# Peptides against a protein of PDB entry 3ESW, part 98

Target 1, 322 residues: chain A of PDB entry 3ESW
Amino acid sequence: NNIDFDSIAKMLLIKYKDFILSKFKKAAPVENIRFQNLVHTNQFAQGVLGQSQHLCTVYDNPSWHSIVLETLDLDLIYKNVDKEFAKDGHAEGENIYTDYLVKELLRYFKQDFFKWCNKPDCNHCGQNTSENMTPLGSQGPNGEESKFNCGTVEIYKCNRCGNITRFPRYNDPIKLLETRKGRCGEWCNLFTLILKSFGLDVRYVWNREDHVWCEYFSNFLNRWVHVDSCEQSFDQPYIYSINWNKKMSYCIAFGKDGVVDVSKRYILQNELPRDQIKEEDLKFLCQFITKRLRYSLNDDEIYQLACRDEQEQIELIRGKTQ

## One batch from the design tools (peptide; made by RFdiffusion4, then SolubleMPNN)

Design b2_p17_5_s4 (from b2_p17_5, 10 letters changed)
Fold by OpenDDE base, seed 5:
Structure b2_p17_5_s4 (fold): chain B 322 residues (1-322), chain A 17 residues (1-17)
Amino acid sequence: as target 1 above (322 residues)
Amino acid sequence: SSIDLVNEILEYEKLMS
């Protein structure tokens, strides 16, 4: 009996599709109760929920995308992408063009567009005066700074002229297009918006140990790719654990279509205790938020995303990104 | 291919069991 493996595979796929779609149906009352209890009783869960409410949706703003595209030197960017694509990209297919685009955006952002601000320059003395700046502490925003989603302002005194310089920590990425400076938070915030403005699938990765970066879904590589604008890094998830010898406990990715614990991609050594939440509760929380984010999607979109999720879980278990 | 996806599913189920 020639086992028609193709027929069996098709039948399994149909059953699997139905099974997957069943998981993304409206949450049962028991799941809602579990979710509510979890976010009310666990501070880490509440934090993840709060971040998801912002990070999963804030970058899906067409007006912001237009402003970004009008602000960037698109002629330079595409010239450089076309140049790199012309070398090797034609042999690999059109999907690799987006990888070249992300790599150029990393280069452009770090080298031509944005600046690292450990300390601000003195407003009075001008450029390259940050070495003369002494931190005095932090305070709340003034009336002008508060217009740009500013939670904290770092205050510095110039050792040369004695004047005070304010370094507002803006969370408005459109304001960051003007200021062109910041630390990992500002870098990741604006760079996430930049990638989104090109129509890319992007996640914001929050690390509990005070770092943030992006992930981009490469259609060429058919996986989520580590992207750190601060480091001009593409597909180097090991840089934190190995190169920096950073100790980490949690890495959570926030995207329009889901929230995912991506700790296994980045925490390769020096793992800190994961004691903020039970592993089963974190898994439930991420799945529950993801389910809510997908409520308006059709069956085909849900199925495609679920297949992507499964591939990612396999990757994370196998450690294939190392 | 459909076969590749089935193999991935089977592997996932094996890894999650």
Scores: peptide ipSAE 0.009, ipTM 0.460, DockQ to the pose 0.749
Fold by OpenDDE base, seed 3:
Formats: structure tokens, C-alpha cells, sequence
Structure b2_p17_5_s4 (fold): chain B 322 residues (1-322), chain A 17 residues (1-17)
């Protein structure tokens, strides 16, 4: 009897689909109790939940996408993408085009659009005066700054003219399209929105050790790709652990379709103690939030995302970026 | 292929067990 391996594979896929779909059904009462207890008793879990409530949905705003696309120099961007794509001898319609787009967006954002701000320029003295600025501390936002989701304002005094300059830390990414300056938080926030505005699958990655970046799902590479706007970095997850010799404990990715512990992608050495939550509880938390984010999806969407999740988990365990 | 996916699933289950 020739074992019809194709028939067996199809049967296994059907059974597996059913099994996966069963996991994504509405949470059992016991899971809800476990979740509630976890977020009420563990501050790290509460923090992850709080971040998920914002980061998983905030960038899925069509009005914001329109504003972004109207603000960017799309002609320049696509001209550069087309130029680099053509140089490498690719045919039109290849999935790799999106990787070229993300690489150009990284270039454009860092080189042409946004500015790193260690210290602001003096509002009175003008451009390139940040060297004359002395930090005085931080304050709450004023009435105008509060309109743009500002949590804190850094205050600087100019050593030359004595005037005070305010550097609001805006969390409104639309305001960042105007200000076009910031640190890793502002860079990642706006760049995440930019990538989303092109219809890309994007996650916001939070690192507990005070850094943030993006992941983009490459259809060409068929995996999540590290993207750091501050570094103009594409597919270099090692830059933090290896190049910076950064010590890290947790990296959590937040997307519309899920929350994932991606620490294994980025923490290659110098791992700090993971003592904020039990590993089993963190896994449960991420899965539970992911399940909730997918409650409105159909069976085919759930299945496709679950297949993607499994591939990612295999990648993270094996350490093989193929 | 369907077979590749089945193999990946089986490998995942093996790694997670």
C-alpha cells in the first residue's frame, strides 16, 4: 500500500487547523481567572497589558495613514526604491520590492525627514545651538502641549541668551510629523505609523532596558524582520547585544494581531535576569492577549496567523534566521 | 507544501514538549 503522504499531510493539516481553531475560541472561565489574577498581582504583566491596549491598535488609523502619505515625499521615495530595485535586476511584482521600500523608508526617515534630538536648539538663537543648552529638568505639559498626548516636557536654558526652551516629549505621532525630532521613542512611534501607512504588517518592539524599535513582516523573507529607524537598520537584530554590547532582559513585540516575546531574537548575549514574571506566565499572557486580538477574525485568518506564529516560534527556538 | 507545514508543526510540537 503506497502511503499517500499527500493525503496524510492534508488530513493532518485539517486536524491541526481544527486544533489551532480550538485554541483561539473564546477563553475558558479558568483562563480568564488566571489572566485577571496575573495582571492584578504582577506589575510586569500589568505593564504588558497596558502597552498592548495602546500599541496593538493605535497605528491602525486610516485617517493617520492618509496624513502620513500626504506628508512624505512619495515621489522621491518610490523613485529611489525603483532605482535600487532595478539595479539589482529584479522583475516588477516580486515580493522583494517591499523590502526595498522599507530600506528606502529607513534611509529617507533618517537622512531626509527626522532629526535626533539630544538637546533642542534654542528657540531664540535658532539652528545648531543645542550645544549651548543646559538641562534644567522636566515638567508637566502646558495647555497647548497637552493637546498632543505629551506626558513630560524637558526644560533647557540657553547659556548664550538665557532663554528657556521646552522640549515636549509628544506621543502623538501626527504631531511628530510636524516637529520632526526626538529620541528613540519619537523615532519608533512615528516610523511605526509610517510603515503601517504603506499597508505593512508592523510590530512595535519594547525593550525593558529603555530602547524601542520595529519589526516588519517580509513576505519575501517570510518572517519578521528587525527594523530600527534610529540606526537605519534592516534585519540586524544583533546590533544591540553584539555591536552595542547592551544588556537586556525582555523584548516584547506589539502588533494588531498579537503580542509576542521576541527576546530570543535580540538577546544573544549579556542576558539580564528575567525575574519580572515567570516564563510560563509571560507565555500565557502573550497568548491570551493575542487570542483576544483575534476574536473577530474568521477561521482562515486565525489559521494563517497561527501558522505564522508557529514559524516564528520555531525560528526563535532554533536561532536560525534562514 | 502541505508536507513542509506538517513537518514544521511536528517539529514545533517536539520542541515545545
Amino acid sequence: as target 1 above (322 residues)
Amino acid sequence: SSIDLVNEILEYEKLMS
Scores: peptide ipSAE 0.009, ipTM 0.465, DockQ to the pose 0.768; fails the geometry check
Fold by OpenDDE base, seed 2:
Parts: structure tokens; sequence; C-alpha cells
Structure b2_p17_5_s4 (fold): chain B 322 residues (1-322), chain A 17 residues (1-17)
């Protein structure tokens, strides 16, 4: 009996595809009840849900993408990408071009485009006057600031001229294209939009311990790649745990196609207690939100994303960046 | 290959069990 292994493999793949697709069907009533109970009883779960409602969809705005592309020096960016690709990229195939693009965007954003703002310059005294600024606290936005999704305004007094300078913490990334300054939140917010504007698969990573960064899916590396605009960092997930010796408990990635606990990628040492939610409940929550985000996708899209999810989970468990 | 995917799936299921 010549076992047709190819036929068996095909049958197994079909059955497996059907099995995977069955997991992404509309949530059973019991799952909905579990979800509702979880988000009503667990504050961390409520926070993750709230973030997902914003971060998973806000950057998928074609009008914003157009504004970004019109604002960036695309000629400079592509000139630099082409230059680096011409050196080494041809040997690795066309898919590596996107990695060069992301690396150049990191360079361009940090060096040419955006500024770190620990303290604002004095609006009266001009540039390089931040050293003279004393924090007075924070307040709500005024009527003008409120137009740009501003929740908080930091208030500073100039020690030299005595004038007050406002530093609004804008959440509108289009406003950030104008202001060209901020902290990790503003950096990550705008940079996430920038990456999305180039048609990339991007996730926003939230760390509970007050940091945020991006991941992009590299077709060349066939995995999610760490990207931190503040650090001009590409594929260095270890920088927080190792280089900064940062203590962390949770890293959650938010993308259009899913919410994923990526803590294992970034928390390599100095892990803080994961006491905000049961691990099983967090896993359930992320899966449930991910299912909801995929409800409009076709079976082939769902299957491809599920395969990607499995690869990522294997990567996260094995700890080997191949 | 389809075989590689099946093997990866089986490995994943083993890791997640």
Amino acid sequence: as target 1 above (322 residues)
Amino acid sequence: SSIDLVNEILEYEKLMS
C-alpha cells in the first residue's frame, strides 16, 4: 500500500485550515459573557480594551497617510534608501528594501524631522532656552489646544523673562507634524502613523512602565521587528531590559489585525510581577479582541494571519531571533 | 512547503499544550 503522503498532507492542511478558521468564527455566547465579565471586573483588561479601540484603527486613515507623505522629504528619504540598498541589498532580494526604508525613516525622523522635548523652549526667549524653564504643573487644554485631541498641558515658567510657556500633550498625530516635538508618546504616535503611511504592517507597543514603541512586520525577516523612533533603534528588543536595565511587567502590541502580548520579546530580565490580570484571562482578552478585528476578513486572510500568529508565538517561546 | 507548515503547526501545538 503506497501511502500517498502528498495526498495525506493535503488533507491534513485542509482540515487544519478548517480548524483554524473555526477558531476565528463569531464568538460563542459564552466567550462574549466571559469578555464582558472580564472588562467589567478587571481594570487592566478595561485599559487594554480601551487602547485597542483607538490604537488598532486610528492609524488606518488614508487622508492622514496622504498628509504625512506630502509633509516628509520623500526625495531625501528614497535617495538614502536607494543608496544603502545599492550597496548590499541586491544580494538579499527586493524584500530587504523595506528594512532599509524603515532604517532610513528612523534616521530621518530623529535627525532631520522631530525633536525630543523634555522641557519646551520659552515662547518669548526663543530657541535653546529650555534650561531656563521651571515646571509649574499640568492643566486641561484651552479651546485651541482641545481641537487637537489634547488631554493635558504642561505649564512652564521661564526663569529669565517670567513668561508662561504651555506644552500641550497632543494626541493628534497630524498636529505633531506641525509641532515637530514631544516625548516618547508623541514620537511613537507620529512614527507609527509615518510607518503606516508607507503601507507597512505596524503595531503600537504599549509598556505598562511608561514607554511606547513600534513593531513592523518585515517581509525579509518574516517576523515582527522592534522599532523605536526615540532610540533610532531597529531590531533591538533587548535595549530596555538589558541596556536600560528597565523593569517591566507588560508589553502589549496593538495593530489593525490583532492585539498581542509581546512581553516575552522585551522582558528579558528584571521582570516585575504580572499581577494585574490572570495570564489566562490576558490571553483570552487578546485573542477575543483579535477575533473581533478579523471579523470582516475573508477565510484566506484569516488563515494567513493565523499562520503569522503561530510563527510569532513560536518565536516568543523559543527566544531565538532566527 | 506544505510539509514545513504542517511540521510547524505540530510543533506549535506541542509547545502550546
Scores: peptide ipSAE 0.010, ipTM 0.471, DockQ to the pose 0.676; fails the geometry check
Fold by OpenDDE base, seed 4:
Parts: C-alpha cells; sequence; structure tokens
Structure b2_p17_5_s4 (fold): chain B 322 residues (1-322), chain A 17 residues (1-17)
C-alpha cells in the first residue's frame, strides 16, 4: 500500500487551513461575554483595549504618509541606503534592502531630523539652555495646543531669565514633523508613522514601565525585528533588560493585524510581577482583539498572518533572537 | 509548528517526486 504522501500532505494542508480559518470566524457569544466581562472588570485589559483602538489603526492614514514623505529628505535617505547596500555587495531586488532602509531611517531620524527633549530650551534664552530649566509641573493644553491632540503640557521655568517655557506633549504625529522634538513617546509615535509611510509592516510596542518602541517585519529575516528610534537600534531586543538593566512586566505590540504579548522577546532578566491580569485572560484578550482586526481580511490573508503568528510564538518560546 | 511540519512534508514530497 504505497502511502500517497502527496495526497496526505495536501489533505493535511487543507485541514490545517480550515482549522486556522475556523479560529478567525466570528466570535462565539460566550467569547463576547468573556471579553466584555474582562474589559469591564480588569483595568489592564481596558487599557490594552483602549490602546488597540488607537495604535492598531491610527498610522494607516495615506494622507499622513504623503505628508511624511514630502517632509523627509528622501534623496539623502535613499542615497545613503544605496551606498550601504552596494558596499555590502548585495544585488538589486534582494529583500534585505528594506533592512538597510530601516537602519538608515533610524540614523536619519536620530542624527538629522529629531531631537531628544528631556527639558526644553528656554524660549527666551535660546538653544542649549535646557540645563537652566526647572520643572513646575504639568497642566492641560491651551486652545492652540489642543488642536494637535495634546493631553498634557509640561511647564518649565528658566532659572536665568525667569520666563516660563511650555513643553506640550503632542500626540499628533504631523505636529511632531514640525516640532521635531520629544521623549520616547513622541519619538516612537512619529517613527512608527515614518516606517508605515514607506509601506513597511510595523507594530507599536508599549512597555508598562514607561518605554515604547517599534517592531518591523523584515521580509529578509522573516520575523519581527526590534526597532528603537531613540537608541538608533535595530534587532537589539536585549538592550532594555541587559544594557539598561531595566525591570519590566509587560511588552505589548500593537499592529493593524493584531495585538501580541511580546514580553518574552524583551524581558530577559529582572522581570517584575505580572499581576495586572491572569496570563490566560491576557492571551484571550490579545487573541480576541486580533480576531476583530482581521474580520475584513480574506481567507488567504488570514492564513498567511496565522502562519506568521505561529512562527512568532515559536520564536518567543525558543528565544531564538537572543 | 503544524505548518512547519506540513511544509517539511511538502518539501520532502517535492524531493521524492
Amino acid sequence: as target 1 above (322 residues)
Amino acid sequence: SSIDLVNEILEYEKLMS
């Protein structure tokens, strides 16, 4: 009895595809009840949901992509990418070109485009006066600042001239193209939009312990790659746990196609208690939101994304990015 | 993963065909 392995493999592939697709069908009433109960009873779950409603879709704005591409020095960027790509002896059309693009965007953003702002310069004394600035606290936005999705304004007094300087924490990434300064939030917000504007597959990673960064899906590496604009870092997920000795509890990635707990990629040591939600409930929550984000996708798109999800889960379990 | 297994099977089949 010659086992027709081809027929078996085809049958297994069909059954597997059907099984995967079945997971992404409309949620059962019981799952909806569980979801509603979870987000109403657990503050962390509510926070993840709230973030997903914004971060998963906000960057998919073609008008913003156009504004970004018009604002960046594309000639410089592509010149540098082409130079480094050619230097390493790669042929045109290799998937690795996008990795070079992301690396140059990291360089360009940190060195040429955006500025870190721990404290603002004094509006009166001019550049390099941040050392003279004393924080007075925070307040709500004024009528002009409110136009740019500003939730908080940090207030500083200059010790030299006594004048007040406002540092509005803008959440509008288009405003950040003008201001070109901020902390990790502004950096990650605008840089996520920049990467999206190049047609890249990008996730926003939120860390509960007051840091944020990106992940980019490298077609060359066939995985999600750590990207931190603040650090000009590419594929260095260990920098927080090892280099910074940072203590962390949760890292959640938010993308157009899903929400994923990526804590295992970044929390390598000094893990804080994961006591904000039950692990099973967090897994359920991320899966439920992911399922909702994929409702409009066709069967082939759902299948391809599910394959990526499975590969990522294996990677996260095996720690292969270490 | 189930998909890796299926891909390995499919690759094996291609090598044996």
Scores: peptide ipSAE 0.007, ipTM 0.372, DockQ to the pose 0.067

Design b2_p17_6_s1 (from b2_p17_6, 9 letters changed)
Fold by OpenDDE base, seed 1:
Structure b2_p17_6_s1 (fold): chain B 322 residues (1-322), chain A 17 residues (1-17)
Amino acid sequence: as target 1 above (322 residues)
Amino acid sequence: DELELKLLIQKLREKFK
């Protein structure tokens, strides 16, 4: 019997597709129970769930995208992208244009648009007075600050004039388009929205050890790419573990289509104990949330995303991010 | 293992694109 290997391969792919799709069926009662028990008994799991409820969907706001695009200097941005693309891009194909766009957005954001704020300038003394500011602590927002999803306000006293300056930690990224200053949280929050506003596939990466950044899915590179707005960094996942010698335990990526443990991409050395949750439970949690996020998608969309997930999983296992 | 299976599936997908 002549074995038609091509026919067998095609049949295998069909059956494999069916198998993959079966994983995205409505959760069984036992899975729901496991999920509920996990988030009620494990604080880390509860935290991941809470973050997913916000970070996975908040940036998919067309009104916000419009406001962002109206606020940015698009003429400058595209001029610079076109300039860089004209040098090298034609040899690599059109898909590389988006990589140049993200690189320019990193430059523009850090150099032209947003500012790092360790301490605010004194509202009375004016610019370049942050060195005179003494922290007094933090308090809740006032009535005006509360309008912009502000949970905490840092209070500073000026050593020169004695006046108090408030530094609200706004979580409303639209307000950040006005204030144009913050720390890693504000930087990543607004920059995630900026990338989303250009129609890009973007994830928000939370590190348990008090840092946050983005990932962008590059069609040119056909993978998730590290993007840190604070560092103006593109495709340098090693900067934390190697350059900073940072110790880390967990990096979790939050996107509209899923939640993924990306720790293996960023934790290359100095790994802290992963003792907050069982590895099997974390894997289950991320898969369960991802499944919920994809519940409204059709079979073809689910399958395409699953193929992307598998590629990432292979990358993460092999340690071949670059 | 699961990795090897995924790699094989990836190769098959590429062949039949």
Scores: peptide ipSAE 0.371, ipTM 0.903, DockQ to the pose 0.834
Fold by OpenDDE base, seed 3:
Structure b2_p17_6_s1 (fold): chain B 322 residues (1-322), chain A 17 residues (1-17)
Amino acid sequence: as target 1 above (322 residues)
Amino acid sequence: DELELKLLIQKLREKFK
């Protein structure tokens, strides 16, 4: 009896596909109970759920994408992408063009479009007066600021003229297209929307230790790629742990198709205690939210995403075999 | 181990692509 190993392998792949698809069916009552208990009893879990309800869907707005594309200098961007692609890209295939686009968007955003704001300039004294600004604290938004999803306004006094300058921390990314300034939160918020506006697969990465960045799914590299608009950084996940010597506990990625603990990609040294939730409960939480985000997808879409998830899981466990 | 199974499945997918 010649064992047809190829036939057995093909049957195994079919049965495995069916098994994977079965995991993405509607949650069982026991899973719903576990989820409800977890988010009601664990503050960290509640925070992750709250963030997922916003970050996983907010950037999938076609009207916002149109406004972004109308606001950016697309002629300059594509001119620069084409120029860099013509030097090196023709030999490596068409999929690498998108990597060049993301790199140019990083350059354009940091160098030409958006500004870092430690302290605002004085509204009365004009440009380059931030050195004269003293923080007085924070307050709630006024009637105008509240129109643009503003939770907090930082207040500064000018040491020269004595006038007060307000720095509203806007969460509306369309307002940020006008203001063109902020810190890591504003940078990451608007840059995530920019990448989404080009039709890219993007995740928002939240770090518990007060930093945020993006991940882009590169079709050329066939993996999630670290992207930090503040640092003009592409594929440098080590910059926080190694270059900054930053201590971190959790990095959670939020995308339209799922929520993933990506801590292993970024926490390479100086790991802080992961004591906010049990590891099994965090894994369950991310899987449960991911399952909900995929409820409307067909079997082929679910299977393709599941294959991508498995590849990422292998990468996160093994480390980058470079 | 779940990891070992995933690795085997990955190898099988690559062979029959």
Scores: peptide ipSAE 0.361, ipTM 0.897, DockQ to the pose 0.826
Fold by OpenDDE base, seed 2:
Structure b2_p17_6_s1 (fold): chain B 322 residues (1-322), chain A 17 residues (1-17)
Amino acid sequence: as target 1 above (322 residues)
Amino acid sequence: DELELKLLIQKLREKFK
């Protein structure tokens, strides 16, 4: 019985699925030893692990999602999304609608909801007084600030009234819904939660050179899309390397389903030395953490995510976003 | 290499999707 080429291809896909699934099984003892040795001997690896333990899971909180949706002006947001969707006349349905939603959320967040804070306003003199503020340094949180996962508080003195103003660097995104101000860290933290609250696949991207942003998985574009809330930027991964002429070494994406080195998407020129870890060790580390994040998933879920990972890997190698 | 294999698998998945 001659097996036709289509039958052979189907059999190959089955065997390849089995092969891929075998790679996502529980780590062998040797892999665990390698992982433990790596995180204990390499500071960068320890940092990536520490971030993954927080960033990969913290935003998957249904209670937080509810609070976000109750806080945002959903009527305004959806009105604007509907308007832009109708304007472009696309018949692509729900998939493209989500891209419009993310674009509106970027607009809404930057223009209507959140504020950039280089220096705080004087708590005594009121609004638009940040120009009068002199930094005195940073200190630990007080008893009230510590309730909201505050690691550090920046201290400022008003040059006019002499009073001290505290700028706590809150890591609790629910507190940020109240304060509605911050720098790239607070912006990205809260915006990541906002996107997650709409049921989107979102990753937090950490750049070693002191910037952070998001990626969202567009079902319309069938890829991970750069999203920077600070810049109101959608699908502009080049802005750092090209527009800012920023020098960078590492960009690591943290999501519920994996940790991925996305440096190739963002580091297009002015690459700094990647000397913090061996490339093979970084690849191993990201894969190892990703495997652990997927341990509870079924074979079909693991395979679908692996297919997505392969598509992204091809994209990152080819440098093509389309 | 690994890339070529992934590309072939991608093409096969697309054909039988």
Scores: peptide ipSAE 0.363, ipTM 0.898, DockQ to the pose 0.905
Fold by OpenDDE base, seed 5:
Structure b2_p17_6_s1 (fold): chain B 322 residues (1-322), chain A 17 residues (1-17)
Amino acid sequence: as target 1 above (322 residues)
Amino acid sequence: DELELKLLIQKLREKFK
């Protein structure tokens, strides 16, 4: 009868929880060996590991969150969120408010806060002089630039005055709060930190074909949502493959709780060869790193995250959001 | 088979949520 079925179902869920938790125990020696061999023999795997060591944890800095919140016009942001929420949000529940917040942050960031920089303005000639700038190449950071996690500096010469302008590619997102300009890397870096500063679940998505964006976990939609600060885009994962006709091979999402191959969400057509790593090895790698990221979590936290992972896996396998 | 299991578990969780 229905009662007996419900009892059996509850027992099954308990046993399934135990089974899931068992997968997140300390890695077996054989798994450690496989992991070590993979990252030492496969350059792509080493790259994913290296990125995970940075991107999965760097944004979990309370000091940075405070600086971000002190820098943004929170009054304007919340005023706009409240305005949009008041129109449509009340009927949909409290969780939708966060979606409105992310949408406003996208607007605010692109329209009011940050600037795209193909070429810098000439330091000597002033504003709106980027058209006069000729790239000379890239070099290492100077002593001052090195203070802000600068990997490279693009060098430009002004065609009008002949002076050199440096465009340091800062990786310090706090420095980006000051400079307020960059390309997709700087945009995604700072915007990821901004979203994290509001206590949101955010992943940094790396595309092998020279683009980066975010994913936000919407409690309202109960899924990971595409977020691109450069495009002011919310829930439009198709824009790269369809609108841009971009060819892509890999999209990897990096978050505090895991690393996930999200290629199926974004690569809808024009798929490039996935020849950098065996699919099974990539799956193993992402799972292994994810397992490590969760080592300090309690059983309930692990289980909740595993439930979310399963929902995403179902979505990605089906090829559509349900 | 793995997908079917996950779908079943999802349905069960939803029922008892």
Scores: peptide ipSAE 0.339, ipTM 0.889, DockQ to the pose 0.940

